# Peptides against a protein of PDB entry 5CWW: the designs that were tried, part 1

Scores and structures below are computed, not measured.

Target 1, 194 residues: chain A of PDB entry 5CWW
Amino acid sequence: VPKLQGPFDFDLNPEDEQDDEVELKDIYVIGEKPRVADLMRGEEEELEMMKEDQHNGLSLNIICLLSTSGQVKICLDIDGVEAQWLPPRSKNKRLFAPPPEPPSLLTFQTFDTLKPAEVTPDGWPMFSEDATSPYSFYVTHPAGITYISLTPWVFRLESELQSDSEAGTEFRIDLLAKGQGSERDRIFTQTRTQ
Unless a header shows other numbers, all headers, positions and changes below count from the first letter of the chain.
Peptide ipSAE is a variant of ipSAE made for these designs: the mean of its two directions, with the distance scale d0 fixed at 1.0 Angstrom where the peptide's residues are scored. Compare it only between designs on the same protein; published cut-offs may not carry over.
The geometry check fails a fold that doesn't show the stated peptide or that is severely misdrawn somewhere.

## One batch from the design tools (peptide; aimed at target 1 L60 I78 L106 L161)

Design b1_p8_1_s3 (made by RFdiffusion4, then SolubleMPNN; its pose is not in this set)
Fold by OpenDDE base, seed 1:
Structure b1_p8_1_s3 (fold): chain B 194 residues (1-194), chain A 8 residues (1-8)
Amino acid sequence: as target 1 above (194 residues)
Amino acid sequence: SALEALRK
């Protein structure tokens, strides 16, 4: 049985201007790129082909959070949270280890997919994957559908994570964080026929 | 490191 994980602490979470606790409706996880070098041990030719694919994904897990209001938070797992399973019911009195420190997620970007007039209290926005790209997805709401892509920054971030050069890294990361960030396009809007 | 820069 999978172990319920959390709560998660959110680092660099901008103070939500709304006094109301952001009610989350959906979560979308983009797993880290596979360690090809570890998986392809013995297949040197295939390893070289996969290394040449410059579009190797991010080495960090990405956690996307969606609120009732259509707000999306893009979070990075910088601590490397792993899936955990409930230990088998062993009869042995496991000494209550102190609860581990709660894992933290880094809030990288926050943006809205709905206009204020489109927000409804009973709204139920949902994530859906893009079959053509692991770093693109859709937010579906009764008011409309929004396409989102993380590709404008995710590969640049990975390049910085893999760089051996410390020179200018802080500056480049700051530019990434302050940039326009993710691509966001409303692809469908429901017209209310009054 | 890039990770340390992100935490800032």
Scores: peptide ipSAE 0.373, ipTM 0.923, DockQ to the pose 0.814
OpenDDE base, seeds 2, 3, 4, 5: peptide ipSAE 0.359, 0.371, 0.368, 0.368; ipTM 0.921, 0.923, 0.922, 0.922

Design b1_p8_3 (made by RFdiffusion4)
Pose (drawn by RFdiffusion4):
Structure b1_p8_3 (pose): chain A 174 residues (1-35, 56-194), chain P 8 residues (1-8)
Amino acid sequence: VPKLQGPFDFDLNPEDEQDDEVELKDIYVIGEKPRNGLSLNIICLLSTSGQVKICLDIDGVEAQWLPPRSKNKRLFAPPPEPPSLLTFQTFDTLKPAEVTPDGWPMFSEDATSPYSFYVTHPAGITYISLTPWVFRLESELQSDSEAGTEFRIDLLAKGQGSERDRIFTQTRTQ
Amino acid sequence: SALEALRK
């Protein structure tokens, strides 16, 4: 039985989130690829409101177990800092009028690319993609350049990143 | 590093 890791702290998490934004209904994880895609896990979170949050696993989740009984507790040991994820982007997929209080939006994988996926909700369906942004970040991680890292990263963070388009809307039908 | 810069 491996150690339960969490609750993960969301670095740069949006402040003043509403109840239907904090409450989660689905999770979709795009695993890191071997060193074609991003060498990081991407953790996608879907709220009751239909809010989607794209998180990056900067620290890297790895194998971990609780300590053996052989280990003696040390008083002057530092407290274990909680595990962390980097909140890269957060965006709505529903208008306020489309949000149902007990709605169960769902993730779906795209057959052609793991960096594209869908959100399904009684209000409609939404296509989402993280490309090419995830490729741009991977290229910078593999960069052969001696310098310019902070400069290039600043442009990538200013980039709009993921793209999202509604493909279907259900009208006056719950 | 790139990831440290991104995290800022």

Design b1_p8_3_s2 (made by RFdiffusion4, then SolubleMPNN)
Fold by OpenDDE base, seed 1:
Structure b1_p8_3_s2 (fold): chain B 194 residues (1-194), chain A 8 residues (1-8)
Amino acid sequence: as target 1 above (194 residues)
Amino acid sequence: SALEALRK
């Protein structure tokens, strides 16, 4: 049985201007790129082909959070949270280890997919994957559908994570964080026929 | 490191 994980602490979470606790409706996880070098041990030719694919994904897990209001938070797992399973019911009195420190997620970007007039209290926005790209997805709401892509920054971030050069890294990361960030396009809007 | 820069 999978172990319920959390709560998660959110680092660099901008103070939500709304006094109301952001009610989350959906979560979308983009797993880290596979360690090809570890998986392809013995297949040197295939390893070289996969290394040449410059579009190797991010080495960090990405956690996307969606609120009732259509707000999306893009979070990075910088601590490397792993899936955990409930230990088998062993009869042995496991000494209550102190609860581990709660894992933290880094809030990288926050943006809205709905206009204020489109927000409804009973709204139920949902994530859906893009079959053509692991770093693109859709937010579906009764008011409309929004396409989102993380590709404008995710590969640049990975390049910085893999760089051996410390020179200018802080500056480049700051530019990434302050940039326009993710691509966001409303692809469908429901017209209310009054 | 890039990770340390992100935490800032």
Scores: peptide ipSAE 0.373, ipTM 0.923, DockQ to the pose 0.804
OpenDDE base, seeds 2, 3, 4, 5: peptide ipSAE 0.359, 0.371, 0.368, 0.368; ipTM 0.921, 0.923, 0.922, 0.922

## One batch from the design tools (peptide; made by RFdiffusion4, then SolubleMPNN; aimed at target 1 F111 P116; its pose is not in this set)

Design b1_p9_6_s2
Fold by OpenDDE base, seed 1:
Structure b1_p9_6_s2 (fold): chain B 194 residues (1-194), chain A 9 residues (1-9)
Amino acid sequence: as target 1 above (194 residues)
Amino acid sequence: GPRVTRLTD
């Protein structure tokens, strides 16, 4: 049986001036790309060809959250949250192990996909994948469709994570978050029939 | 923290 995970702590949450409980409507996960070196143990020649073509994606999971208002929050799984399963009912429940601390997600970016006038109480925005890119997706709402791409920063972030300097990783991520953000393009707007 | 990028009217 899958273990229910959470709650998750969100690090670097923007000071939302409005304590409005962000009602989440959808979640989109971009899984970490497997290390080619770990999968190709045995075919050394194919490993060299795949290393060139695999622009190695991000080694972290990306968690995208979508609110009723069309706000997207992009979070990074720094701790490497793995799928957990309920332990088999072995009789020796060590009753007194303190519950493990909940995993944290690092908030990388937050942005709106809707204008204030487009937000409706009955609006139900949803994510959909882009079949052409693992780091691009769409937000669909009755008011319109927004294309989002993480490519402006994902590859730079991966390069920083691969650097042997464990010190200052959080600082470097913060610098990237303040730099060029995700691409956001409204590809369709629903005309209000008066 | 990261700033919320809002769409202007």
Scores: peptide ipSAE 0.128, ipTM 0.801, DockQ to the pose 0.678
OpenDDE base, seeds 2, 3, 4, 5: peptide ipSAE 0.124, 0.126, 0.124, 0.126; ipTM 0.800, 0.800, 0.799, 0.801

## One batch from the design tools (peptide; made by RFdiffusion4, then SolubleMPNN; aimed at target 1 D11 Q109 E170; its pose is not in this set)

Design b1_p10_3_s2
Fold by OpenDDE base, seed 5:
Structure b1_p10_3_s2 (fold): chain B 194 residues (1-194), chain A 10 residues (1-10)
Amino acid sequence: as target 1 above (194 residues)
Amino acid sequence: ALEALKKALR
C-alpha cells in the first residue's frame, strides 16, 4: 500500500506570500526520470537502447499547482521525495524517529493562463497531459484551453544539475531561474455567445 | 548546482 506522504512545505517566494487567498483546484506531477541503471540491472543491451531514446528528463520531480483564477505555479522537489510504501506490519517497534523534515518545494515559475475578465468564482480549471511530451500539458477552463511546455528550460536545467563543473553554474542557473522560459499558448478561446 | 538552484529561487 502506498504511504501517504506530506504535508509538503512550500517555500513560496516572498512575492507569493501575499497570495494567501489563492485557492488551489488541481495538481499535476511530472515524476523524475527513472534511474534506468537501477531498473535495468542485468539487461545492458536494453539499457543502451533506452539511453538513446530517453530524452533525459529532469532528475527532480515537478509539481504544477493550478488556482481557481487560472494561475499556474511550477514547483521543483529539491529534496527528491521518493515514493514510499507502508512498511509491512512487522511487530518491531522501530523507534519513532522524529518525522523527517517535510520536503520543501521551490517555486520555479508562476504565470496566469486566464485574463482577469475570464476569471469566474465558479471556474474549475484542470490540468491534462500532452501525449506527445511528458513536459507539456494543458490547462482547461470554461473560457479556453492553454498549452504549456516546460521543454525550453527543463533539459538545460538537467544538464546543469548533472554537470561536474562548478565554473559559471551559479550564473547559468540564475539565468534559467530568471528567464521563466516555459512556453504558453492559448490554443482555444470560448466565444461568449451573446 | 542544486545549491545554486536553491539560492536562485529563494
Scores: peptide ipSAE 0.549, ipTM 0.946, DockQ to the pose 0.681
OpenDDE base, seeds 1, 2, 3, 4: peptide ipSAE 0.549, 0.547, 0.547, 0.549; ipTM 0.946, 0.946, 0.946, 0.946

## One batch from the design tools (peptide; made by RFdiffusion4, then SolubleMPNN; aimed at target 1 E21; failed a check: the pose's geometry; its pose is not in this set)

Design b1_p11_6_s1
Amino acid sequence: SRAEREAARAA

## One batch from the design tools (peptide; made by RFdiffusion4, then SolubleMPNN; aimed at target 1 F111 T113 K115 A117; its pose is not in this set)

Design b2_p14_3_s1
Fold by OpenDDE base, seed 1:
Structure b2_p14_3_s1 (fold): chain B 194 residues (1-194), chain A 14 residues (1-14)
Amino acid sequence: as target 1 above (194 residues)
Amino acid sequence: AAAAAAAQTLRPAR
């Protein structure tokens, strides 16, 4: 039986200067790149071919949150949250280890997909995948469809995470967080039928 | 290590 997880703490949530509880409507999870080397232990020849073709995805899970207002929040799972299952009923009361501290999500970026005039109180925007990239997706709202791509920063972030050199990594990651926005393109706008 | 460094870097200095 899967274990219910949460709550999650959101680190670096910009103080939503608006104390308005952001009503979340959808969630989109981009799983970490599978450790192909760990999965293909024993198939060395196929491993080399698959390593070349697999675009080096991020080694962190990405959690995208979507509000009623069309705000997208991009969060990084630094703690490596994995699916948990209820332990089998072992009759041995293993000592109540204190519940682990709730995992934290790092808010990497927040941006809007709707104009203020397009926001409706009953709006229900939704995520949908892009078949061409795991790091690209669409936000669909009655007012329009927005294409989003994380590719401008994801691969650079991964390169920094995999770098053996700690020298300048902090500075380069800070520049990525401040300077590299996700690609955002409004591919469709609903014409207001008068 | 690098993910923890990233988290520390991204944290606004309180």
Scores: peptide ipSAE 0.030, ipTM 0.695, DockQ to the pose 0.021
OpenDDE base, seeds 2, 3, 4, 5: peptide ipSAE 0.029, 0.029, 0.025, 0.013; ipTM 0.696, 0.696, 0.667, 0.596

Design b2_p14_3_s3
Fold by OpenDDE base, seed 4:
Formats: sequence, structure tokens, C-alpha cells
Structure b2_p14_3_s3 (fold): chain B 194 residues (1-194), chain A 14 residues (1-14)
Amino acid sequence: as target 1 above (194 residues)
Amino acid sequence: DAAAAAAQTLRPAR
């Protein structure tokens, strides 16, 4: 049986300007790129060709959170949260292990998909996948549909994470976080029938 | 600065 995970701590979560508890409506998870090195153990030439493909994706899990207001939070799993299973009923509860610290998620970006006038208290925005890219998705709300792409930064971030050179990595990641965020395009808007 | 803190958190623990 899968174990429920959480709570998660959110590092660098911007203070939600609204004292109102951000009610989450949906979660979208982009899994880390498969460790091609682990899958291709014995095919060194093919592994090199795949390493040259800068488009293999991010080595971190991405967790996207969607609120009732249409706010999207893009979080990075730095700790490498793995799927947990309920332990079999084996009698060795070490009754004295301190509870593990809750895993942390790094809030990388936060942005709105709705205008304030489009927000409804009964709104139920949802994620949906883009068939063309694992790093692109849609947010569907009764007011409209927004396309989102993480591709502007994901591959650059991966390049920094894989760089053996510590020199300037922090500065380049800082520039990525401050730079052009995720692509966001409102592809459909529902006309208010007056 | 949130980005500097992000960069520190993203440093692989050696």
C-alpha cells in the first residue's frame, strides 16, 4: 500500500499576500528524468549520445500546485522524495527514532493564471498534460485555459546541476530564478455571456 | 533575496 507523504515544508515560498489559506485544487508532478546511466549500464556510446541531448529533462522532480484562485506554484524536489510504501507489519518499530524531518520543496516560481475578476470561490482549476512535452501543461478553469511551459528554464537548470564547475553556478541559478520564468499563454478565454 | 537562497538550496551537497 502506498504511504501518504507529507507534510512538506516549502522553502522560499513567497508570503501569500492573502492571509487566506491557499486552498489547493490540483497537483501536477513532473518526474525526474530517468537516470539513463542506470538504465544503460553497459552501453557507454549510447549513454554519451544521450548526455549530449540537453533536452533529456531535469534530474529533479517538479511539483506544480494549483490553487482555487488559479495561482500556480512551481516547486522543486531537492531532497529527492521517493515513493514510500507502508512497512509490512514487521514487529521492529524502533520506537525511538526521531520522526524524520519533513521533506522540503523549493518554491521556484509562483504566478497567476487568472485575473482577479475571473476568480470564483467555487472555481476548480485543473492541470492537464501537454502531449508534446513533459515540461508543458495546461491549467483549465471555467474562465479560460492557460498554457504553461517550464522549458525556458528547466534545461538550463539541469545544465547547471550537471556542471562540474562550481564557479558561477550560484550566480547562474540566481539569474535563472530572476529571469524569464515559465512561459504562460492564455490560449482560451470564456466570453462572459452578459 | 529568494533567488540567492534558491541557488544555495540547489547546490548539491557534496
Scores: peptide ipSAE 0.028, ipTM 0.657, DockQ to the pose 0.024
OpenDDE base, seeds 1, 2, 3, 5: peptide ipSAE 0.010, 0.024, 0.023, 0.013; ipTM 0.421, 0.616, 0.608, 0.553

Design b2_p14_3_s4
Fold by OpenDDE base, seed 1:
Structure b2_p14_3_s4 (fold): chain B 194 residues (1-194), chain A 14 residues (1-14)
Amino acid sequence: as target 1 above (194 residues)
Amino acid sequence: SAAAAAAQTLRPAR
């Protein structure tokens, strides 16, 4: 039986200025790239062909949160949150282990998909996947549809995470966080029928 | 880990 997880702590969460920005309406999870080395343990010939294709994703889970206001928060799972299961009825509950600290999510980026005049109190924006990339998605609201792509930064972040050299990694990651926004394109705007 | 270093770098110095 799956175990309920949470609460999660949000590191670097910007101060939400409005209650409407705090009200989440949808969640979109981009799973970490599969560890082919762990999955293909025993199939060495297929492993070499698949290693070249494995350069194509982030080693961290990405959690996208969508508010009523159309604000998107891009969070990174640094702790590596995995699916938890209820322990089998073992009589040896380690009754004396302190509860583990709640896992933290790192708020990497926050941005809007709606103009202030498009925000409605009863708004219910929704995520939808892009069939062409796991790192691209759409936000759909009655006011319009916004395309979002994480590709401008996700592969560069992965390159830094896989770097054997700690030298300058901190500086390069700080530059990624401050300088590289997700791509945002409003692909459709609903014309108000007067 | 590079992920832990990333998290430390992104965290504002308190």
Scores: peptide ipSAE 0.023, ipTM 0.633, DockQ to the pose 0.021
OpenDDE base, seeds 2, 3, 4, 5: peptide ipSAE 0.023, 0.022, 0.018, 0.023; ipTM 0.633, 0.617, 0.543, 0.618

## One batch from the design tools (peptide; aimed at target 1 L106 L161)

Design b2_p15_1_s1 (made by RFdiffusion4, then SolubleMPNN; its pose is not in this set)
Fold by OpenDDE base, seed 4:
Order: structure tokens, then C-alpha cells, then sequence
Structure b2_p15_1_s1 (fold): chain B 194 residues (1-194), chain A 15 residues (1-15)
């Protein structure tokens, strides 16, 4: 039986965003790229072909959160939150293990997809996938559709995670963190009939 | 900690 997970702590959540005030409407998860090296543990010949595939994704889960207001929060699963199952009814309730610290999500970026005038109290924005890229998706709201792409940073972050060289890492990470982050483009706007 | 510091720490932990 799957175990309900959470609460999750948001690391580097914007101070102005009281998490308690943000009504979430949707969640979009981009699973980590399978660590080919871990899957291929025993198939040395396929390891070389799959090293080229290291460029195809992030070795971290990405959790995108969407609020009623059309705010998108891009979070990185830095702790490696895995699907938890209810332990088999083993009689040894360690009744006294302190609850594990809640897993933390690193808030990478927060941004709005709606203008203030487009926000409605009953708004129901939704994520939808981009069939062409695992790191791109859409936010659909009655007011409009926004394309989002994580590609500007995701592969650079992965390159740092996979790099054997510490040289210049801090500088490149600083540039990544201070960069524009995710691409965001309003591809459709619903014309308010005046 | 800044985002950059957290990401740098993550990278360091994963290497």
C-alpha cells in the first residue's frame, strides 16, 4: 500500500509567500533520469553508449507546483524522495524513533503565469506535458496558456552534477542561480470580449 | 543560504 508522503518543507521559499496562503491546484513531476550507471551495473558494453545519453536529463526529480493564482513554483528534490510503501506489519514498532525530518524541496524558481487581472478566486490552472520535451510543459488557464521550459538550466545543472572537476563550479552555479531560469512564454491569451 | 550556495552544496554532495 502506498504511504502518503509529506509534509514537504520548501527550502528557499520566497519570504513573501506564506505557503499557508497558496492554494495549490496542480502538481507536475519530472522524474529524474535513470542513473544509467546504476541500471547498467553489469553491462559494461552498454555503458559507453549511455554516457552519451547523460545529456538527456537531470539526475534530480523536479516538482512543479501550480497555485490558483497561476503561480508556478519549480522545486528540486534534493533529498531523493522515493515512493514510500507502508512497511509490512512487522511487530517491532520502533515507537520511539523520532519522526524523520520532513523531506525538503529546494525552491529553484517561482513565477506567475497570470496577470493580476486574470486571477479569479475559482481559477483552476492545470499543467500539461509537452510531448516534445520532458523538461517543457504548459500551464492552461481560462485566461491563457503559458509555455514553460526548464531546458535553459536543467542540462547545465546536470553537467555540474556529473562533472569530475570542481574548477569553476561555484561560478557556473552562481550564473545558473542568477540567470533567467526557466523559459516562460504566453502562447495564447483569451480575448476578453468587452 | 542563497540558491547558489544550496546548489553548490548539492553538487558537492553528489560528486
Amino acid sequence: as target 1 above (194 residues)
Amino acid sequence: MTLAEKLAALVKRRR
Scores: peptide ipSAE 0.600, ipTM 0.953, DockQ to the pose 0.778
OpenDDE base, seeds 1, 2, 3, 5: peptide ipSAE 0.600, 0.597, 0.599, 0.599; ipTM 0.953, 0.952, 0.953, 0.952

Design b2_p15_1_s3 (made by RFdiffusion4, then SolubleMPNN; its pose is not in this set)
Fold by OpenDDE base, seed 5:
Structure b2_p15_1_s3 (fold): chain B 194 residues (1-194), chain A 15 residues (1-15)
Amino acid sequence: as target 1 above (194 residues)
Amino acid sequence: KTLAQILAELVKRRK
């Protein structure tokens, strides 16, 4: 039987100055890059081709959250949350292991996809995948469609995670964290017929 | 902690 997971803590979640509980409407998950070495037991040639594809994904899960107001929050799974199963009813009173610390999601970036005048109480924004890129997606709302790409930072972060050198890592990470982050482009806007 | 500090710690744990 699957175990219920959560709650999750959000690291660096800006204190929403407004106590207004951000109502979440949708979640979009980008799975971590598979460990090619673990999957390709026996196909060494395909392993080399997949390593040469410069567009190797991030070795972290990315969790995108979407609010009713069209706010997007990009989070990183830094703890490596795995599927958990209820232990079989073995009678042995395993000593109460201290409750594991709740898993944390790291807030990487937060941004809006709607203008204040486009926000409606009954608005239902939704995520949609981009079939051409695993690190790009759309936010669809009645007011318009926004394209989002994580490619400006994902590959740079992965390069740091896989680097054997510590030289300059802190500086490059600081530049990455302070950068503009994700690409955002409004590709369609619904004209209000007055 | 800043975002940069948390990411730097993550990178260090994976080396």
Scores: peptide ipSAE 0.552, ipTM 0.942, DockQ to the pose 0.813
OpenDDE base, seeds 1, 2, 3, 4: peptide ipSAE 0.548, 0.546, 0.551, 0.551; ipTM 0.941, 0.940, 0.942, 0.942

Design b2_p15_4_s3 (made by RFdiffusion4, then SolubleMPNN; its pose is not in this set)
Fold by OpenDDE base, seed 4:
Structure b2_p15_4_s3 (fold): chain B 194 residues (1-194), chain A 15 residues (1-15)
Amino acid sequence: as target 1 above (194 residues)
Amino acid sequence: SKRDKVLEALKKALK
């Protein structure tokens, strides 16, 4: 029987704990795509179609957090929300499996979508999806709309996750992490009526 | 696994 998992305790990294003052307004989740390697173990025949699918998404959940100030955190679920099955009713040993460690979110990138002067106490920034890409979305606020795309790094990260070669992985991952590769474009700004 | 190594590298790079 599948165990209902949740609520997920987002263990934000301790560095993100300093943001205890950050009031979250919205969450946007990009679900993981099936790992091709895991699918390949089951179905020999779909090998060719799945190689094309290797580049179709990230095999990690992405959790985007949005604060009242318009700060966006892009987090990765690196532990994976593994479907916890209820332990088989085998009678004897209440092996209290330690409570599953809350999934640790890894903060990949943090950035602002609002200027300081655009932040209002009653601000209500919201996520909205981009129908054209699962890895792109918008942050809408009364002050403006910001387009965000994770595409620049998502596929590269997945390529590393699926790679059989360990050569240069650390270097490429370091570049990926430091590059802050998410696109962020203000597509609309509300004109302040002077 | 190779995946684990990538994830560890990512953790290290973001710390």
Scores: peptide ipSAE 0.617, ipTM 0.955, DockQ to the pose 0.685
OpenDDE base, seeds 1, 2, 3, 5: peptide ipSAE 0.615, 0.616, 0.616, 0.612; ipTM 0.955, 0.956, 0.956, 0.955; seed 1 fails the geometry check

Design b2_p15_5_s3 (made by RFdiffusion4, then SolubleMPNN; its pose is not in this set)
Fold by OpenDDE base, seed 2:
Structure b2_p15_5_s3 (fold): chain B 194 residues (1-194), chain A 15 residues (1-15)
Amino acid sequence: as target 1 above (194 residues)
Amino acid sequence: SLAQKLADLVKRRKA
C-alpha cells in the first residue's frame, strides 16, 4: 500500500499570503530527470551522449500549485521526496521514533495568471502539459489560457547543481533568485459577450 | 531568503 506523504511544509511563503486561505485546485508535477550517472553504471560509451541530455532538465522535482484565483506557485522538492510504501506490520513499532520532519517544498516563484476581474467563484483553473517541453505548461481558465515556461531559470539552476566549482556560485544563485523567473504569456483571452 | 535556500541546496547536493 502506498504511504500517504505530507503534509508538505512550504518554505519562503510570503508573510502576507495566508497560505491557509489559498484554495488549491490543481497540481502539476515535473519529475526530475534521472541522474545519468545512476543509470549508466554499466555502459561507459553512452555516458558522453547522455551528457548532452543532462543539460535538458533539472535534477529536482518541480511541484506547481494552482489556486482557484489562478495563482501559480512554483515549488522545488529540495528533499527529494520519493514514493514510500507502508512497512509491513512488523510488531516492533519503535513507539518513540520522533516523527520525521515533514518534507519541505521551496517556493521558488508565485504569480497570478488571472486579473482580479477575471476571478470567479465558479472558475476552475487547470494545468495542462506542453507536449513540446517538459518545463512548459498551460493554465486554462474560462477567462483565458496562459502559457508558462520554466526554461529561463531551470537550466541555470541545474548548471549550479551540477557544477564542481564553488567559485561564484553564491553570486550566480543570487542573480537567479532575483531574476524574472518563469515566462508567462496569455495566449488566449475570452471576450465576455455582454 | 530564496538565494540562501538555493545556495544551501546546491551545497548539500555537492557534498
Scores: peptide ipSAE 0.566, ipTM 0.946, DockQ to the pose 0.811
OpenDDE base, seeds 1, 3, 4, 5: peptide ipSAE 0.563, 0.566, 0.565, 0.564; ipTM 0.945, 0.946, 0.946, 0.945

Design b2_p15_5_s4 (made by RFdiffusion4, then SolubleMPNN; its pose is not in this set)
Fold by OpenDDE base, seed 2:
Structure b2_p15_5_s4 (fold): chain B 194 residues (1-194), chain A 15 residues (1-15)
Amino acid sequence: as target 1 above (194 residues)
Amino acid sequence: SLADKLAALVKRRKA
């Protein structure tokens, strides 16, 4: 039986704590790229071609959250939430195991896809995938469609996660944290027909 | 800070 996962703790920046209880309407998950090396135990020749594809993804799950107001939160699964199965009913449940620490989602970036005047009480923003890129997606709302791409920072973060050198890592991470750098383009705006 | 948390993550993955 699959184990229920959650609740997730949101490690929100203090600046984000002032954000009113954001009613979430949709979630979009970008799964971590599988370590092809772990999947292809035994096919050495195909491993070299797939290494090039391995360089093109983040070794973390990305969880995007969308509010009723069109606010997007980009969160990183820093704990690496894996599918957990309920252990078989073994008699020796250690009665007093401290509850496992809830998995934490790190808020990497928060931004709006709607102008304040476009926010409606009945608005239903939704995520949709970009079939051409796993790190790009759309936010669709009655007021318009916004293209979002995480590519400007995803590869930089992955480079730090895979780097063998600690030299300059803290500096580059500081730049990543300050720059964030998700691309956001409004590709369609609904003209209010009077 | 976000930077501190990311740095901690990077360190943990390299260990």
Scores: peptide ipSAE 0.554, ipTM 0.943, DockQ to the pose 0.734
OpenDDE base, seeds 1, 3, 4, 5: peptide ipSAE 0.552, 0.553, 0.553, 0.551; ipTM 0.942, 0.943, 0.942, 0.942

Design b2_p15_6 (made by RFdiffusion4)
Pose (drawn by RFdiffusion4):
Structure b2_p15_6 (pose): chain A 174 residues (1-35, 56-194), chain P 15 residues (1-15)
Amino acid sequence: VPKLQGPFDFDLNPEDEQDDEVELKDIYVIGEKPRNGLSLNIICLLSTSGQVKICLDIDGVEAQWLPPRSKNKRLFAPPPEPPSLLTFQTFDTLKPAEVTPDGWPMFSEDATSPYSFYVTHPAGITYISLTPWVFRLESELQSDSEAGTEFRIDLLAKGQGSERDRIFTQTRTQ
Amino acid sequence: MTLAEKLAALVKKRK
């Protein structure tokens, strides 16, 4: 039995989130690829409101177990800092009028790319993609350049990143 | 620390 890791602290998490934004209904994880895509796990979270949050596993989740009984507790040991994810982007997929209080939106994988996926909700269906943004970040991680890292990363963070388009809307039908 | 700084720190760590 491995150690339960969490609750993960969302670094740069949007402040003043509403109840239907904090409440989660689905989770979709795009695993890191071997060193074609991003060498990081991408943790996608879907709220009741239809809000989607794109988180990056900067620290890297790895194998971990609780300590053996052979280990003696040390008083002057530092408290274990909670695990962390980097909140890259957060965006709505539903208008306020489309949000149902007990709605169950769902993630779906795209057959052609793991970096594209769908959100399904009684109000409609939405296509989402993280490309080419994830490729640009991976290229910078593999960069052969001696300098310019902070400069190039600043442009990528200013980039709009993921793209999202509604493909279907259900009208007056719950 | 900003998003860009966090990402830059990651890229520097990987180099």

Design b2_p15_6_s1 (made by RFdiffusion4, then SolubleMPNN; from b2_p15_6 with E5Q A9E)
Fold by OpenDDE base, seed 4:
Structure b2_p15_6_s1 (fold): chain B 194 residues (1-194), chain A 15 residues (1-15)
Amino acid sequence: as target 1 above (194 residues)
Amino acid sequence: MTLAQKLAELVKKRK
């Protein structure tokens, strides 16, 4: 039986965003790509081909959260939250180890997909996948559709995670963190019939 | 901590 997971703590959540006030409407999860090295443990020849595929996705789960207001929060699963199953009813009442610290999600980026005038109390924005890229998706709202791509940073972050060299890592990470982050493009706007 | 610092720590932990 799957175990209900949560609550999740948001690390680096913007102070102005009281999480308690943000009604989430949808969640979009981009699963980590398995480490080629871990999968290919035993197949040395295929390891070389997959190392060249710079298109290996991020070795972290990405959790995207969407609010009623059309706010998107991009979070990184830094703790490696895996699907938890209820332990088999083993008879041994192992003394409740203190509940493990709640897993933390690192807030990478927060942005709005709607203008203030487009926000409605009954708004139901939804995520939808991009069939062409695992790191791109859409936010659909009655007011419009926004394309989002994580590609500007995700592969760079992965490169740093996989790099054997520490040289310049801090600088590159700083550039990544201060960069524009995710691509966001409003591809459709519903014309309000005046 | 800044985002950059957190990411740097993450990178360091995985290496």
Scores: peptide ipSAE 0.555, ipTM 0.943, DockQ to the pose 0.779
OpenDDE base, seeds 1, 2, 3, 5: peptide ipSAE 0.553, 0.554, 0.554, 0.552; ipTM 0.943, 0.943, 0.943, 0.943

